Peptides against a protein of PDB entry 7BBL. Designs and how they scored, part 10

Target 1, 86 residues: chain A of PDB entry 7BBL
Amino acid sequence: IAQESLESQEQRARAALRERYLRSLLAMVGHQVSFTLHEGVRVAAHFGATDLDVANFYVSQLQTPIGVQAEALLRCSDIISYTFKP

## One batch from the design tools (peptide; aimed at target 1 R14 E19 L22 D53)

Design b1_p27_2 (made by RFdiffusion4)
Pose (drawn by RFdiffusion4):
Structure b1_p27_2 (pose): chain A 86 residues (1-86), chain P 27 residues (1-27)
Amino acid sequence: as target 1 above (86 residues)
Amino acid sequence: YAEQLAAAEARNAALEAELEAQRAAFL
């Protein structure tokens, strides 16, 4: 058979990377997720959902240095990193 | 190779549908 084109290989790689990423998002259901925001602020909340096109987070019981926000949307642009324990 | 890619995209679509249901339920 003809060799697989580089383009086809890159598409399979994207699919493999995306599938793993999606599984990692699903793994946050039912877990707390911590975040590192701008200014070095560290916060945490109960995971609710993420958008799939842009990594915005929908969270509940967001704990911040100044209080608890019952519901929150942390925008992708607000976040440097997020961490959770499976 | 095309069939392998189609199977991977079907798995990605199924995961996306599950995550969209979780988002809708949360909101």
Fold by OpenDDE base, seed 1:
Structure b1_p27_2 (fold): chain B 86 residues (1-86), chain A 27 residues (1-27)
Amino acid sequence: as target 1 above (86 residues)
Amino acid sequence: YAEQLAAAEARNAALEAELEAQRAAFL
């Protein structure tokens, strides 16, 4: 009986998690995303793109406490969490 | 199993390509 190895099972599991991650990123495209930053600062922006390692978020219509930026770059290190409505 | 994994990885590569295209279009 050919049994799938533990390594093979883990590889498939990693692939499945990667797909969920990638589809989540694609689902954000064109949608408004709310970002929680440090010290309770919250901003909202339309998601344009991100690096595959999520180093940067490329956004438009960034709503900050003091105004709106047409286009902006958010560093992952500045973001505590984010949420969006699909 | 190897074929299933290869198919999954190919699908993920396509998704990554779509994301890269979005990034390229934004820049």
Scores: peptide ipSAE 0.651, ipTM 0.929, DockQ to the pose 0.772
OpenDDE base, seeds 2, 3, 4, 5: peptide ipSAE 0.649, 0.650, 0.649, 0.650; ipTM 0.928, 0.929, 0.928, 0.928

Design b1_p27_2_s1 (made by RFdiffusion4, then SolubleMPNN; from b1_p27_2, 10 letters changed; failed a check: too like the target's own chain)
Amino acid sequence: MQEQRARAALRVRELEAELEAVRAAFL

Design b1_p27_2_s2 (made by RFdiffusion4, then SolubleMPNN; from b1_p27_2, 14 letters changed; failed a check: too like the target's own chain)
Amino acid sequence: MQEQRARAALRVRELEERLRAVREAFL

Design b1_p27_2_s3 (made by RFdiffusion4, then SolubleMPNN; from b1_p27_2, 10 letters changed; failed a check: too like the target's own chain)
Amino acid sequence: MQEQRARAALRVRRLEAELEAVRAAFL

Design b1_p27_2_s4 (made by RFdiffusion4, then SolubleMPNN; from b1_p27_2, 14 letters changed; failed a check: too like the target's own chain)
Amino acid sequence: MQEQRARAALRVRELEEELRRIREAFL

## One batch from the design tools (peptide; aimed at target 1 R18 L52)

Design b1_p28_1 (made by RFdiffusion4)
Pose (drawn by RFdiffusion4):
Structure b1_p28_1 (pose): chain A 86 residues (1-86), chain P 28 residues (1-28)
Amino acid sequence: as target 1 above (86 residues)
Amino acid sequence: MEEKTAEFVAAAEAEIAELRAQRAELEA
């Protein structure tokens, strides 16, 4: 059989990477997720959902240095990193 | 928030299924 084209190989790689990423998002359901925001602020909340095109987070019970926000949307642009324990 | 979680799970699982189908076509 003919060799697999480099393009086809790259597509399989993107699929493999994406599938793993999607599994990691599903794994946050029912868990708390912490975030590192701009200015070094660290916050945490109950995971609700993320958008799949852009990594915006929908969370509840967001705990910030100044209080608790019952529902929140943390935009992708607001976040440097997020961390959770499976 | 429960609704967004249900929609998110459904959309992520559907995308995984599509990616697997497209990868199977490339391998074939």
Fold by OpenDDE base, seed 2:
Structure b1_p28_1 (fold): chain B 86 residues (1-86), chain A 28 residues (1-28)
Amino acid sequence: as target 1 above (86 residues)
Amino acid sequence: MEEKTAEFVAAAEAEIAELRAQRAELEA
């Protein structure tokens, strides 16, 4: 019985995870996302885009405790987690 | 932002297509 090699299985798994991630990002386009940052800071913003290497998150209407920014750039390194409602 | 969004969507969809092709090729 032919069986897929371990290497092939790992490659497929990695590809599947990457696709799942990209699809999730696409699903967030135009939606408000809640971002959890360091020091317990939470902000909300409409997701616009990311770099494919996920270096930056391009968002609009960034709602912070001190006000709203029309457009903003969030560095991935500053983000602990994020959630959104589909 | 509109332009950046369009660029991202196009790039993401292109990569997804490549990933699907890759997995399909790995499957025998």
Scores: peptide ipSAE 0.671, ipTM 0.929, DockQ to the pose 0.845
OpenDDE base, seeds 1, 3, 4, 5: peptide ipSAE 0.671, 0.671, 0.670, 0.671; ipTM 0.928, 0.929, 0.929, 0.929; seeds 3, 5 fail the geometry check

Design b1_p28_1_s1 (made by RFdiffusion4, then SolubleMPNN; from b1_p28_1, 11 letters changed)
Fold by OpenDDE base, seed 4:
Structure b1_p28_1_s1 (fold): chain B 86 residues (1-86), chain A 28 residues (1-28)
Amino acid sequence: as target 1 above (86 residues)
Amino acid sequence: MEALTQAFVAQAEQEIRRLRAEAAALEA
């Protein structure tokens, strides 16, 4: 019986993970996302877009401890974690 | 931001379609 190569299996696995990631990003469209940043800072913002290769987050209505920023860029290196309600 | 979001959505959906096709081609 013909068996899929290890390389093909790994490729499928990578593709599946990438698709799952992309779907999660798409699920954030139109939703407010809560970001946990360094120094214990938590912010909330409406998701706009990402750089799919770099994972920069482009957001609007960024609620910070000191006020609201209309538009902002959150670098992946700035973010510890994020959550949202689908 | 709206235009940026639309471009992102289009890009992401296109890549998902590509990934699905790739996965299907790899399976026996």
Scores: peptide ipSAE 0.644, ipTM 0.918, DockQ to the pose 0.858
OpenDDE base, seeds 1, 2, 3, 5: peptide ipSAE 0.643, 0.643, 0.644, 0.644; ipTM 0.918, 0.918, 0.918, 0.919; seed 5 fails the geometry check

Design b1_p28_1_s2 (made by RFdiffusion4, then SolubleMPNN; from b1_p28_1, 11 letters changed)
Fold by OpenDDE base, seed 2:
Structure b1_p28_1_s2 (fold): chain B 86 residues (1-86), chain A 28 residues (1-28)
Amino acid sequence: as target 1 above (86 residues)
Amino acid sequence: MEALTAEFVREAELRIRELREEAARLEA
């Protein structure tokens, strides 16, 4: 049994992190997600999809203080954090 | 949105599979 190089171990670790990220996104499918945006704005929306590269969030039923938006795009740069219940 | 969601799921699952295969190849 050959020993993995440090570089290979790091590559595997990065791959694992990417996989966990993708799985977390998949777990959001069909669920309402709470988003914390800039300036203390908080919204809730049903997760639809993301841009895997840019991490844009495509959501539906976006609840805002002024009403519900049927479909919306939340840019990753606009999102401080998000949470959901699987 | 349903179509977009379905596409996302397919793409994400495909990428996950590729990542697993990559991880396996990196093992000595």
Scores: peptide ipSAE 0.622, ipTM 0.911, DockQ to the pose 0.857
OpenDDE base, seeds 1, 3, 4, 5: peptide ipSAE 0.622, 0.622, 0.621, 0.621; ipTM 0.912, 0.912, 0.911, 0.912; seed 5 fails the geometry check

Design b1_p28_2 (made by RFdiffusion4)
Pose (drawn by RFdiffusion4):
Order: sequence, then C-alpha cells, then structure tokens
Structure b1_p28_2 (pose): chain A 86 residues (1-86), chain P 28 residues (1-28)
Amino acid sequence: as target 1 above (86 residues)
Amino acid sequence: SAAYWQTLLDEAAERVRALEAEYLATTA
C-alpha cells in the first residue's frame, strides 16, 4: 500500500488531539473548575459548559474575591488557565 | 491506497463529530 501522506498524518493527529481535548471538556461536567484570570485573580465555579469553537466558559456560583455571581460567562480572552480535579 | 487512507480519516473525523454532539447534548 502507498505510504500515508504527511497531510493525512497531520489530519489524524489533529483528530486525535481534538478527541482528547473534547473528552477533557466532558470530564468537567458536574465538577468545580478554578480559573486564573487577568491580574492574577483566582476564581472558581461550578462547570456548566464551554463553547467548542472558542473556549468560553459558562459557569454557576462563580466565587470571586468580591463576591459570588450566580451565573457567569468567562470569556476565553479573560482566562489564562483553568484547573479541575476529575 | 487512496480509498484506504481516506476511510481512516473519515473514521477519525466521525469520532470527533460524535464527541462534539455528545458534549452539546450533555451541557444543553
């Protein structure tokens, strides 16, 4: 059989990486997720959802240094990192 | 050869699409 093209190999790699990423997003359902925002602010909330094209987070019970926000959308551009415990 | 490599790419893409549909349904 002819060798697999480099392009086909790259596409399989993207699929493998994406599938793992999607599984990691699914794994946050029912969990709290913490975030590191701009200015070094650390917050946490109950995970609700992310958009799949851009990593915006829909969360509830967002705990911030100044209070609790019942529902919140943390935009991808607002976030440096997010962390959760499976 | 071309059909074989294309089948593997289609199978990989379907698994990604199925996970994306599952995620949207679970988080709706």
Fold by OpenDDE base, seed 1:
Structure b1_p28_2 (fold): chain B 86 residues (1-86), chain A 28 residues (1-28)
Amino acid sequence: as target 1 above (86 residues)
Amino acid sequence: SAAYWQTLLDEAAERVRALEAEYLATTA
């Protein structure tokens, strides 16, 4: 067949990367995730969901230095990094 | 709610898979 256009190749590549990202998020569901926040604050919580465009994290059982919060929203701007075990 | 957004994530994942399948099929 004819070689696909550069644009189509890029679209396919972006789709593949997005799928991979989404699958990773799905793999996080129900699992504990460790978040590194500003000022060296580290918290752990069970992943609930994230919004597609803003990438805010909706979590439960958030363990913070001041206690456990049943449900919480972690803003993307507050998160330095995060790790999880699938 | 988390459940609401997770549903959207699931649906979005399906859409992405479908889109990828289309591109792969059209390049066969």
Scores: peptide ipSAE 0.051, ipTM 0.481, DockQ to the pose 0.039
OpenDDE base, seeds 2, 3, 4, 5: peptide ipSAE 0.020, 0.021, 0.021, 0.021; ipTM 0.409, 0.405, 0.412, 0.406

Design b1_p28_2_s1 (made by RFdiffusion4, then SolubleMPNN; from b1_p28_2, 14 letters changed; failed a check: too like the target's own chain)
Amino acid sequence: SEALHQEQRARAALRVRRLEEEYRRLTA

Design b1_p28_2_s2 (made by RFdiffusion4, then SolubleMPNN; from b1_p28_2, 12 letters changed; failed a check: too like the target's own chain)
Amino acid sequence: SEALHQEQRARAALRVRELEAEYRAVTA

Design b1_p28_2_s3 (made by RFdiffusion4, then SolubleMPNN; from b1_p28_2, 11 letters changed; failed a check: too like the target's own chain)
Amino acid sequence: SAALEQEQRARAALRVRRLEAEYRAVTA

Design b1_p28_2_s4 (made by RFdiffusion4, then SolubleMPNN; from b1_p28_2, 13 letters changed; failed a check: too like the target's own chain)
Amino acid sequence: SEALWQEQRARAALRVRELEEEYRRVTA

## One batch from the design tools (peptide; aimed at target 1 L22 V29 G48 T50)

Design b1_p29_1 (made by RFdiffusion4)
Pose (drawn by RFdiffusion4):
Structure b1_p29_1 (pose): chain A 86 residues (1-86), chain P 29 residues (1-29)
Amino acid sequence: as target 1 above (86 residues)
Amino acid sequence: SIAEKQEEFIAAANAEIAALAEEKAALEA
């Protein structure tokens, strides 16, 4: 059989990477997720959902240095990193 | 609501995983 084209290989790689990423998002359901925001602020909340095109987070019970926000949308641009324990 | 967003998210993410599995099978074929 002919060799697999480099393009086809790259597509398989993107699929493999994306599938793993999606599984990591599904793994946050039912868990708390912490975030590192701009200015070094560290917050945490109950995971609700993320958008799949852009990594915006829908969360509840967001705990910030100044209080608790019952529902929140943390935009992708607001976030440097997020961390959770499976 | 956050509950609705979570249901939509689970459904969309699982659908996308299924679509990637079809694309991988097509590329191997």
Fold by OpenDDE base, seed 5:
Structure b1_p29_1 (fold): chain B 86 residues (1-86), chain A 29 residues (1-29)
Amino acid sequence: as target 1 above (86 residues)
Amino acid sequence: SIAEKQEEFIAAANAEIAALAEEKAALEA
């Protein structure tokens, strides 16, 4: 039985991961997401969009320790992790 | 605006997912 080439296998793997990532982002649209930032700061915001290449997060109703921002940009470098509850 | 960026994002994400589907189909053909 002929086996798929290593290059093809890697290509499929990358494609699968990318698709899963994109679908996860789409699933978060309009939902509240919790972000963990540096220095233990945790914020919550409604997910609007990302840059697919840079992974900047465009969010609304950002709840921070010092107040709420109607609209905000969270840079990838600012984010340690994020959680989403479907 | 967030609304405009969201529209762009959704369109781009869906387009890329479609392209990935084509890629997968081509690999399996």
Scores: peptide ipSAE 0.644, ipTM 0.917, DockQ to the pose 0.813
OpenDDE base, seeds 1, 2, 3, 4: peptide ipSAE 0.644, 0.644, 0.645, 0.644; ipTM 0.917, 0.917, 0.917, 0.917; seed 3 fails the geometry check

Design b1_p29_1_s1 (made by RFdiffusion4, then SolubleMPNN; from b1_p29_1, 11 letters changed)
Fold by OpenDDE base, seed 1:
Structure b1_p29_1_s1 (fold): chain B 86 residues (1-86), chain A 29 residues (1-29)
Amino acid sequence: as target 1 above (86 residues)
Amino acid sequence: SIAELQARFVAEAEAEIRRLREELAALDA
């Protein structure tokens, strides 16, 4: 039985992780997402799109503690975590 | 618009997933 090289294994791992990530993003389409931001700030918004490279989130109906924004950009650097119900 | 951004995102993400599947398949072959 042939042993796959370390480089090949690493390549497979990276590809698999990337695919899983992309699938998770696609699963957000049509759903409201809850975001946890810095300093305990939590917001909810309808998912629009992301930048696949930068991972910015373009969302609509962003519910913040101080109001609602019809459309908004959430920078990856501002996001601690996010959840949604598929 | 958000709708347009979403459409592009979906297309790009799906295309990349297909690419990744092909890459993984090639590694398994």
Scores: peptide ipSAE 0.633, ipTM 0.924, DockQ to the pose 0.844
OpenDDE base, seeds 2, 3, 4, 5: peptide ipSAE 0.632, 0.631, 0.632, 0.632; ipTM 0.925, 0.924, 0.924, 0.924; seed 3 fails the geometry check

Design b1_p29_1_s2 (made by RFdiffusion4, then SolubleMPNN; from b1_p29_1, 12 letters changed)
Fold by OpenDDE base, seed 2:
Structure b1_p29_1_s2 (fold): chain B 86 residues (1-86), chain A 29 residues (1-29)
Amino acid sequence: as target 1 above (86 residues)
Amino acid sequence: SIAELQAEFVRRAEEEIRRLREELAALAA
């Protein structure tokens, strides 16, 4: 039986992970997302889009302590974690 | 607009997913 090369295995792993990541992003479309930011700040917003490379989040109806921002950009460096209900 | 950004995002993401699926399929062939 032919043995799959390590390179091939790694390539499959990378591809699978990337696909899973993209699918997770797409799953956020049409949903509100809760973001945990630095200093314990938590905000909620409707998912708009992301930069596929940097993972910046373009969101709408961002609920902040000050009020609601119609549209906003959340940089990846601002975000500690996020959750959403698919 | 965010609506436009979202549409573009979805298009690009789906295209990349399709590419990745094809890549995985090719690796399995």
Scores: peptide ipSAE 0.620, ipTM 0.917, DockQ to the pose 0.845
OpenDDE base, seeds 1, 3, 4, 5: peptide ipSAE 0.620, 0.619, 0.619, 0.619; ipTM 0.917, 0.917, 0.917, 0.917; seed 1 fails the geometry check

Design b1_p29_1_s3 (made by RFdiffusion4, then SolubleMPNN; from b1_p29_1, 14 letters changed)
Fold by OpenDDE base, seed 1:
Structure b1_p29_1_s3 (fold): chain B 86 residues (1-86), chain A 29 residues (1-29)
Amino acid sequence: as target 1 above (86 residues)
Amino acid sequence: SIAELQARFVREAQLEIERLRRELAELEA
């Protein structure tokens, strides 16, 4: 077999990472996710959906330091990290 | 609604995953 080109190797790497990421998002469906936001703020919410470009997270039952919001939009730019229990 | 958004997301994400799997198969062949 011929050596895979550099471009193909990079394309494969990108595709593999994208697939892995999407599967991780799907794994969050039906689960509560903990988000770390700026200024050390941490919130928890039930994962609803994201845009495929992951510009936004649509969540429900958002638990914040000041109360619970039934439905909320979390901009990806506001999120430092997130974790969940599969 | 969030439920509707979720349903659409799940379908779209799954379709893209399948596309990516096919792409990877072609690149690895």
Scores: peptide ipSAE 0.632, ipTM 0.921, DockQ to the pose 0.857
OpenDDE base, seeds 2, 3, 4, 5: peptide ipSAE 0.629, 0.631, 0.629, 0.629; ipTM 0.921, 0.921, 0.921, 0.921; seed 4 fails the geometry check

Design b1_p29_1_s4 (made by RFdiffusion4, then SolubleMPNN; from b1_p29_1, 14 letters changed)
Fold by OpenDDE base, seed 2:
Parts: C-alpha cells; structure tokens; sequence
Structure b1_p29_1_s4 (fold): chain B 86 residues (1-86), chain A 29 residues (1-29)
C-alpha cells in the first residue's frame, strides 16, 4: 500500500485548518459576538460577514461604550480576541 | 447592503469549504 507523502499530508492539514476556520465563521452568522479590542475595550455585535483574506469583520448593532452603531467595520488588526455562543 | 454582503460571504465560504474537502479527499486518494 502506497504511503501518502509528507508534503501531501501537510497540504491536507493546511486545508483542514482553513476549512475549520471558515466553518467557524459561518457558525457566527446570525449570532452576537463579543470582541475584545485594544486597551481592554470590549464590544458586542451581530456578525454579518468577513473579508476572507483580510479578515475584516462587518457587523451590525455594534454595542460600544458610547452607544450602539447600526453597522460597523472591525479591522482584524484591532481585534485581540472574540467569542460567541453557538 | 450588509445583508447582500453577508449572503455573498456565505456563498463564497461554503464554496471554498467544498473545494477544500474535495482537495483533501483527492490528496488522500
């Protein structure tokens, strides 16, 4: 039985990780996500979409310390972490 | 609109997932 090459295995692993990432994004659709930004700022918003390459987050009903923004763009570079309840 | 953006995102993400699965299956075959 022929063994799969190491390179092929690595390619499959990378593909699996990418798929997992995309599936996680899709899982957020329609859900409120909590974002931790720089300086400990925390906001919550309903997930709309992302740029699959740049990873910008397009959200709605963004709850900020100073009010609610109907629609907003959160740059990936500004996000420390995010969580949501599936 | 954001709704349209979301719809496009979902479609693109799902398409890429299918492609990734196919590629992974191909590599394993």
Amino acid sequence: as target 1 above (86 residues)
Amino acid sequence: SLAELQARFVAEAEAEIRALRARRAELAA
Scores: peptide ipSAE 0.648, ipTM 0.929, DockQ to the pose 0.812
OpenDDE base, seeds 1, 3, 4, 5: peptide ipSAE 0.648, 0.647, 0.647, 0.646; ipTM 0.929, 0.929, 0.928, 0.928

Design b1_p29_2 (made by RFdiffusion4; failed a check: too like the target's own chain)
Pose (drawn by RFdiffusion4):
Structure b1_p29_2 (pose): chain A 86 residues (1-86), chain P 29 residues (1-29)
Amino acid sequence: as target 1 above (86 residues)
Amino acid sequence: LEVQEAQARVADLEAYLRTVFAENWDRVR
């Protein structure tokens, strides 16, 4: 059988990476998720959803240094990192 | 064929997550 093209190999790699990423997003359902935002602010909330094209987060009970926001959308551009315990 | 099967699994999982995330968002908000 002919060797697999480099392009086909790269496509399989992207599929493998994407599938693992998607499983990691699914794993946040029912969990709290913490975030590191601009200015070093650390917040946390109950995970609701993310967009799949851009990593925007839909969260509830967002706890910030100044209060609790019942519903929130944290945009991808607002976020440096997010952390959760499975 | 292996590439197409891998891409189909990613598409199916993305479709499933759209539903799960909508239901989860409606539950937790």

Design b1_p29_2_s1 (made by RFdiffusion4, then SolubleMPNN; from b1_p29_2, 15 letters changed; failed a check: too like the target's own chain)
Amino acid sequence: EEVARARARVEALERELERVFAAQRARVF

Design b1_p29_2_s2 (made by RFdiffusion4, then SolubleMPNN; from b1_p29_2, 13 letters changed)
Fold by OpenDDE base, seed 1:
Structure b1_p29_2_s2 (fold): chain B 86 residues (1-86), chain A 29 residues (1-29)
Amino acid sequence: as target 1 above (86 residues)
Amino acid sequence: EAVAEARARVRELEEELRRVFAEQLAAVR
């Protein structure tokens, strides 16, 4: 029953968070996602892909207040939160 | 080792996602 070191615990926790994030991305593929952007702007789009360094979201059928964009690139830095139905 | 196992799962997920994402992006073209 050797006790796990603090460093090991931190590494495991970080890996767990990463895993959860990645699994959520996998579950999101092909689904419509609702994004909340700055200043309360909300958009919906079909999730296509991301870069794994979490910089960009590649989406389709982006519904904005002024119309629908067939393909779009959303920067992660512009996203406050998002939700989807698995 | 718990950390090693956790990292392995992450790597596997990343590999899978790269394939899935490539397919998704290609499907639009």
Scores: peptide ipSAE 0.578, ipTM 0.907, DockQ to the pose 0.747
OpenDDE base, seeds 2, 3, 4, 5: peptide ipSAE 0.575, 0.574, 0.572, 0.574; ipTM 0.906, 0.905, 0.905, 0.905

Design b1_p29_2_s3 (made by RFdiffusion4, then SolubleMPNN; from b1_p29_2, 10 letters changed)
Fold by OpenDDE base, seed 2:
Structure b1_p29_2_s3 (fold): chain B 86 residues (1-86), chain A 29 residues (1-29)
Amino acid sequence: as target 1 above (86 residues)
Amino acid sequence: EAVAEAAARVAELEAELRVVFAEQLARVR
């Protein structure tokens, strides 16, 4: 039984972590997400997608203090934190 | 090869997410 090299084991571990993350993102499509924005503003929406560098969040039914936006783009720079609801 | 297969799975998932991203972007007015 050929032992997998240490480097190969590390590569596989990194790939497994990335795969888990990506599968989680796909699983969250359409699920509710809550964002904490500046000045304590909190908004709720349905998660659509992020780009692969998580620069942007595309969401639907964004509930803001002044109304609901059917579709919206939130930039990472606008967001302090976020929570997915399973 | 296990590493290559793992990389291929990641690449496929990223491709799927790019499609979802593009579809969402198209809907933003």
Scores: peptide ipSAE 0.609, ipTM 0.914, DockQ to the pose 0.550
OpenDDE base, seeds 1, 3, 4, 5: peptide ipSAE 0.607, 0.608, 0.606, 0.607; ipTM 0.914, 0.914, 0.913, 0.914

Design b1_p29_2_s4 (made by RFdiffusion4, then SolubleMPNN; from b1_p29_2, 11 letters changed)
Fold by OpenDDE base, seed 1:
Structure b1_p29_2_s4 (fold): chain B 86 residues (1-86), chain A 29 residues (1-29)
Amino acid sequence: as target 1 above (86 residues)
Amino acid sequence: EEVARARARVARLEEELRRVFAEQLARVR
């Protein structure tokens, strides 16, 4: 019985990590997410989606200091950090 | 082939995420 090559093992490992990440993102759809933005601003929303390169966050019910925005797009460049509530 | 199966699962998940993304994008005005 032939063993899987080291290269093949590494490829499977990378694919497994990618799969875990993608499944996690899918699992967070509809869950609350908190964003830390510039100048110490923190906002909460419901996570809708990100694109595959995480350039954009599409969220709903974005709670800002001045009110709630029903639908919003946040660019990764505007975000310092984010935390999901599973 | 194990690598091919792993890549296929990733591809399906990425397509699912693309669909979710597109649905959300369509709601943004």
Scores: peptide ipSAE 0.634, ipTM 0.921, DockQ to the pose 0.557
OpenDDE base, seeds 2, 3, 4, 5: peptide ipSAE 0.630, 0.633, 0.631, 0.631; ipTM 0.921, 0.921, 0.921, 0.921

## One batch from the design tools (peptide; aimed at target 1 Q11)

Design b1_p30_1 (made by RFdiffusion4)
Pose (drawn by RFdiffusion4):
Structure b1_p30_1 (pose): chain A 86 residues (1-86), chain P 30 residues (1-30)
Amino acid sequence: as target 1 above (86 residues)
Amino acid sequence: PEAEHQAALLAAAAAQAAAEAQGAAERAAA
């Protein structure tokens, strides 16, 4: 059999990476998720969803240094990192 | 269908990278 092309190999790699990423998003359902935002602000909320094209987060009970926001959308551009415990 | 799947992966990666660059630009401006 002919060798697999480098392009086909790269496509399989993207699929493998994406599948793992998607599993990691699904694993946040029912969990709290913390975030590191601009200015070093640390917040947390109940995970609701993410968009799949851009990593915007839909969350509830967002706890911030100034209060609790019942529903929130944290944009991808607002976030440096997010952390959760499975 | 495979080509469409690969195009969707590249498009999503490109949108994500643009959105992360916009967040870095907002931090640099602040």
Fold by OpenDDE base, seed 5:
Structure b1_p30_1 (fold): chain B 86 residues (1-86), chain A 30 residues (1-30)
Amino acid sequence: as target 1 above (86 residues)
Amino acid sequence: PEAEHQAALLAAAAAQAAAEAQGAAERAAA
C-alpha cells in the first residue's frame, strides 16, 4: 500500500483545518458569537467578518461587562476561544 | 507566539465545526 509522505500528510492536515476554520467563520455570519477573552472575561457580539491573515474579528453590538460597543475589532491575541450556535 | 496562538484558535474552531458537522450527520443518519 502506497503511503504518503509525512510532509504530505501534514500539508493535508493543515489544509483540512484551514478549510474547517473558514467554514466555521462562514457559519458565524449574522450570528451572535460568544468570545472568551483573557482572565475569563466573556463577551458576546454579532459576527461581521474577519481578517483571515491575522484572525481579527470585526463585530457589532459587542456586549462587554461594562457596556455595549456598537462596532468593535477583536484582535486574535485577545481571544482565547469562541463559540456559537449554528 | 502570535502565529502559534492563531494556529490554536484555528484548531479549536475547526474542532467545533467538525463536531457540529458530525452531530448533524448523525442526526440525519438516524
Scores: peptide ipSAE 0.124, ipTM 0.576, DockQ to the pose 0.033
OpenDDE base, seeds 1, 2, 3, 4: peptide ipSAE 0.119, 0.120, 0.118, 0.116; ipTM 0.584, 0.572, 0.589, 0.571

Design b1_p30_1_s2 (made by RFdiffusion4, then SolubleMPNN; from b1_p30_1, 15 letters changed; failed a check: too like the target's own chain)
Amino acid sequence: AEEQEQRALAEAEAKLAAARAEGRAREAAA

Design b1_p30_1_s3 (made by RFdiffusion4, then SolubleMPNN; from b1_p30_1, 21 letters changed; failed a check: too like the target's own chain)
Amino acid sequence: EEEQEQRARAEAERKLAEARALGRERELAR

Design b1_p30_1_s4 (made by RFdiffusion4, then SolubleMPNN; from b1_p30_1, 13 letters changed; failed a check: too like the target's own chain)
Amino acid sequence: EEEQEQRALAEAAAKLAAARAEGAAREAAA

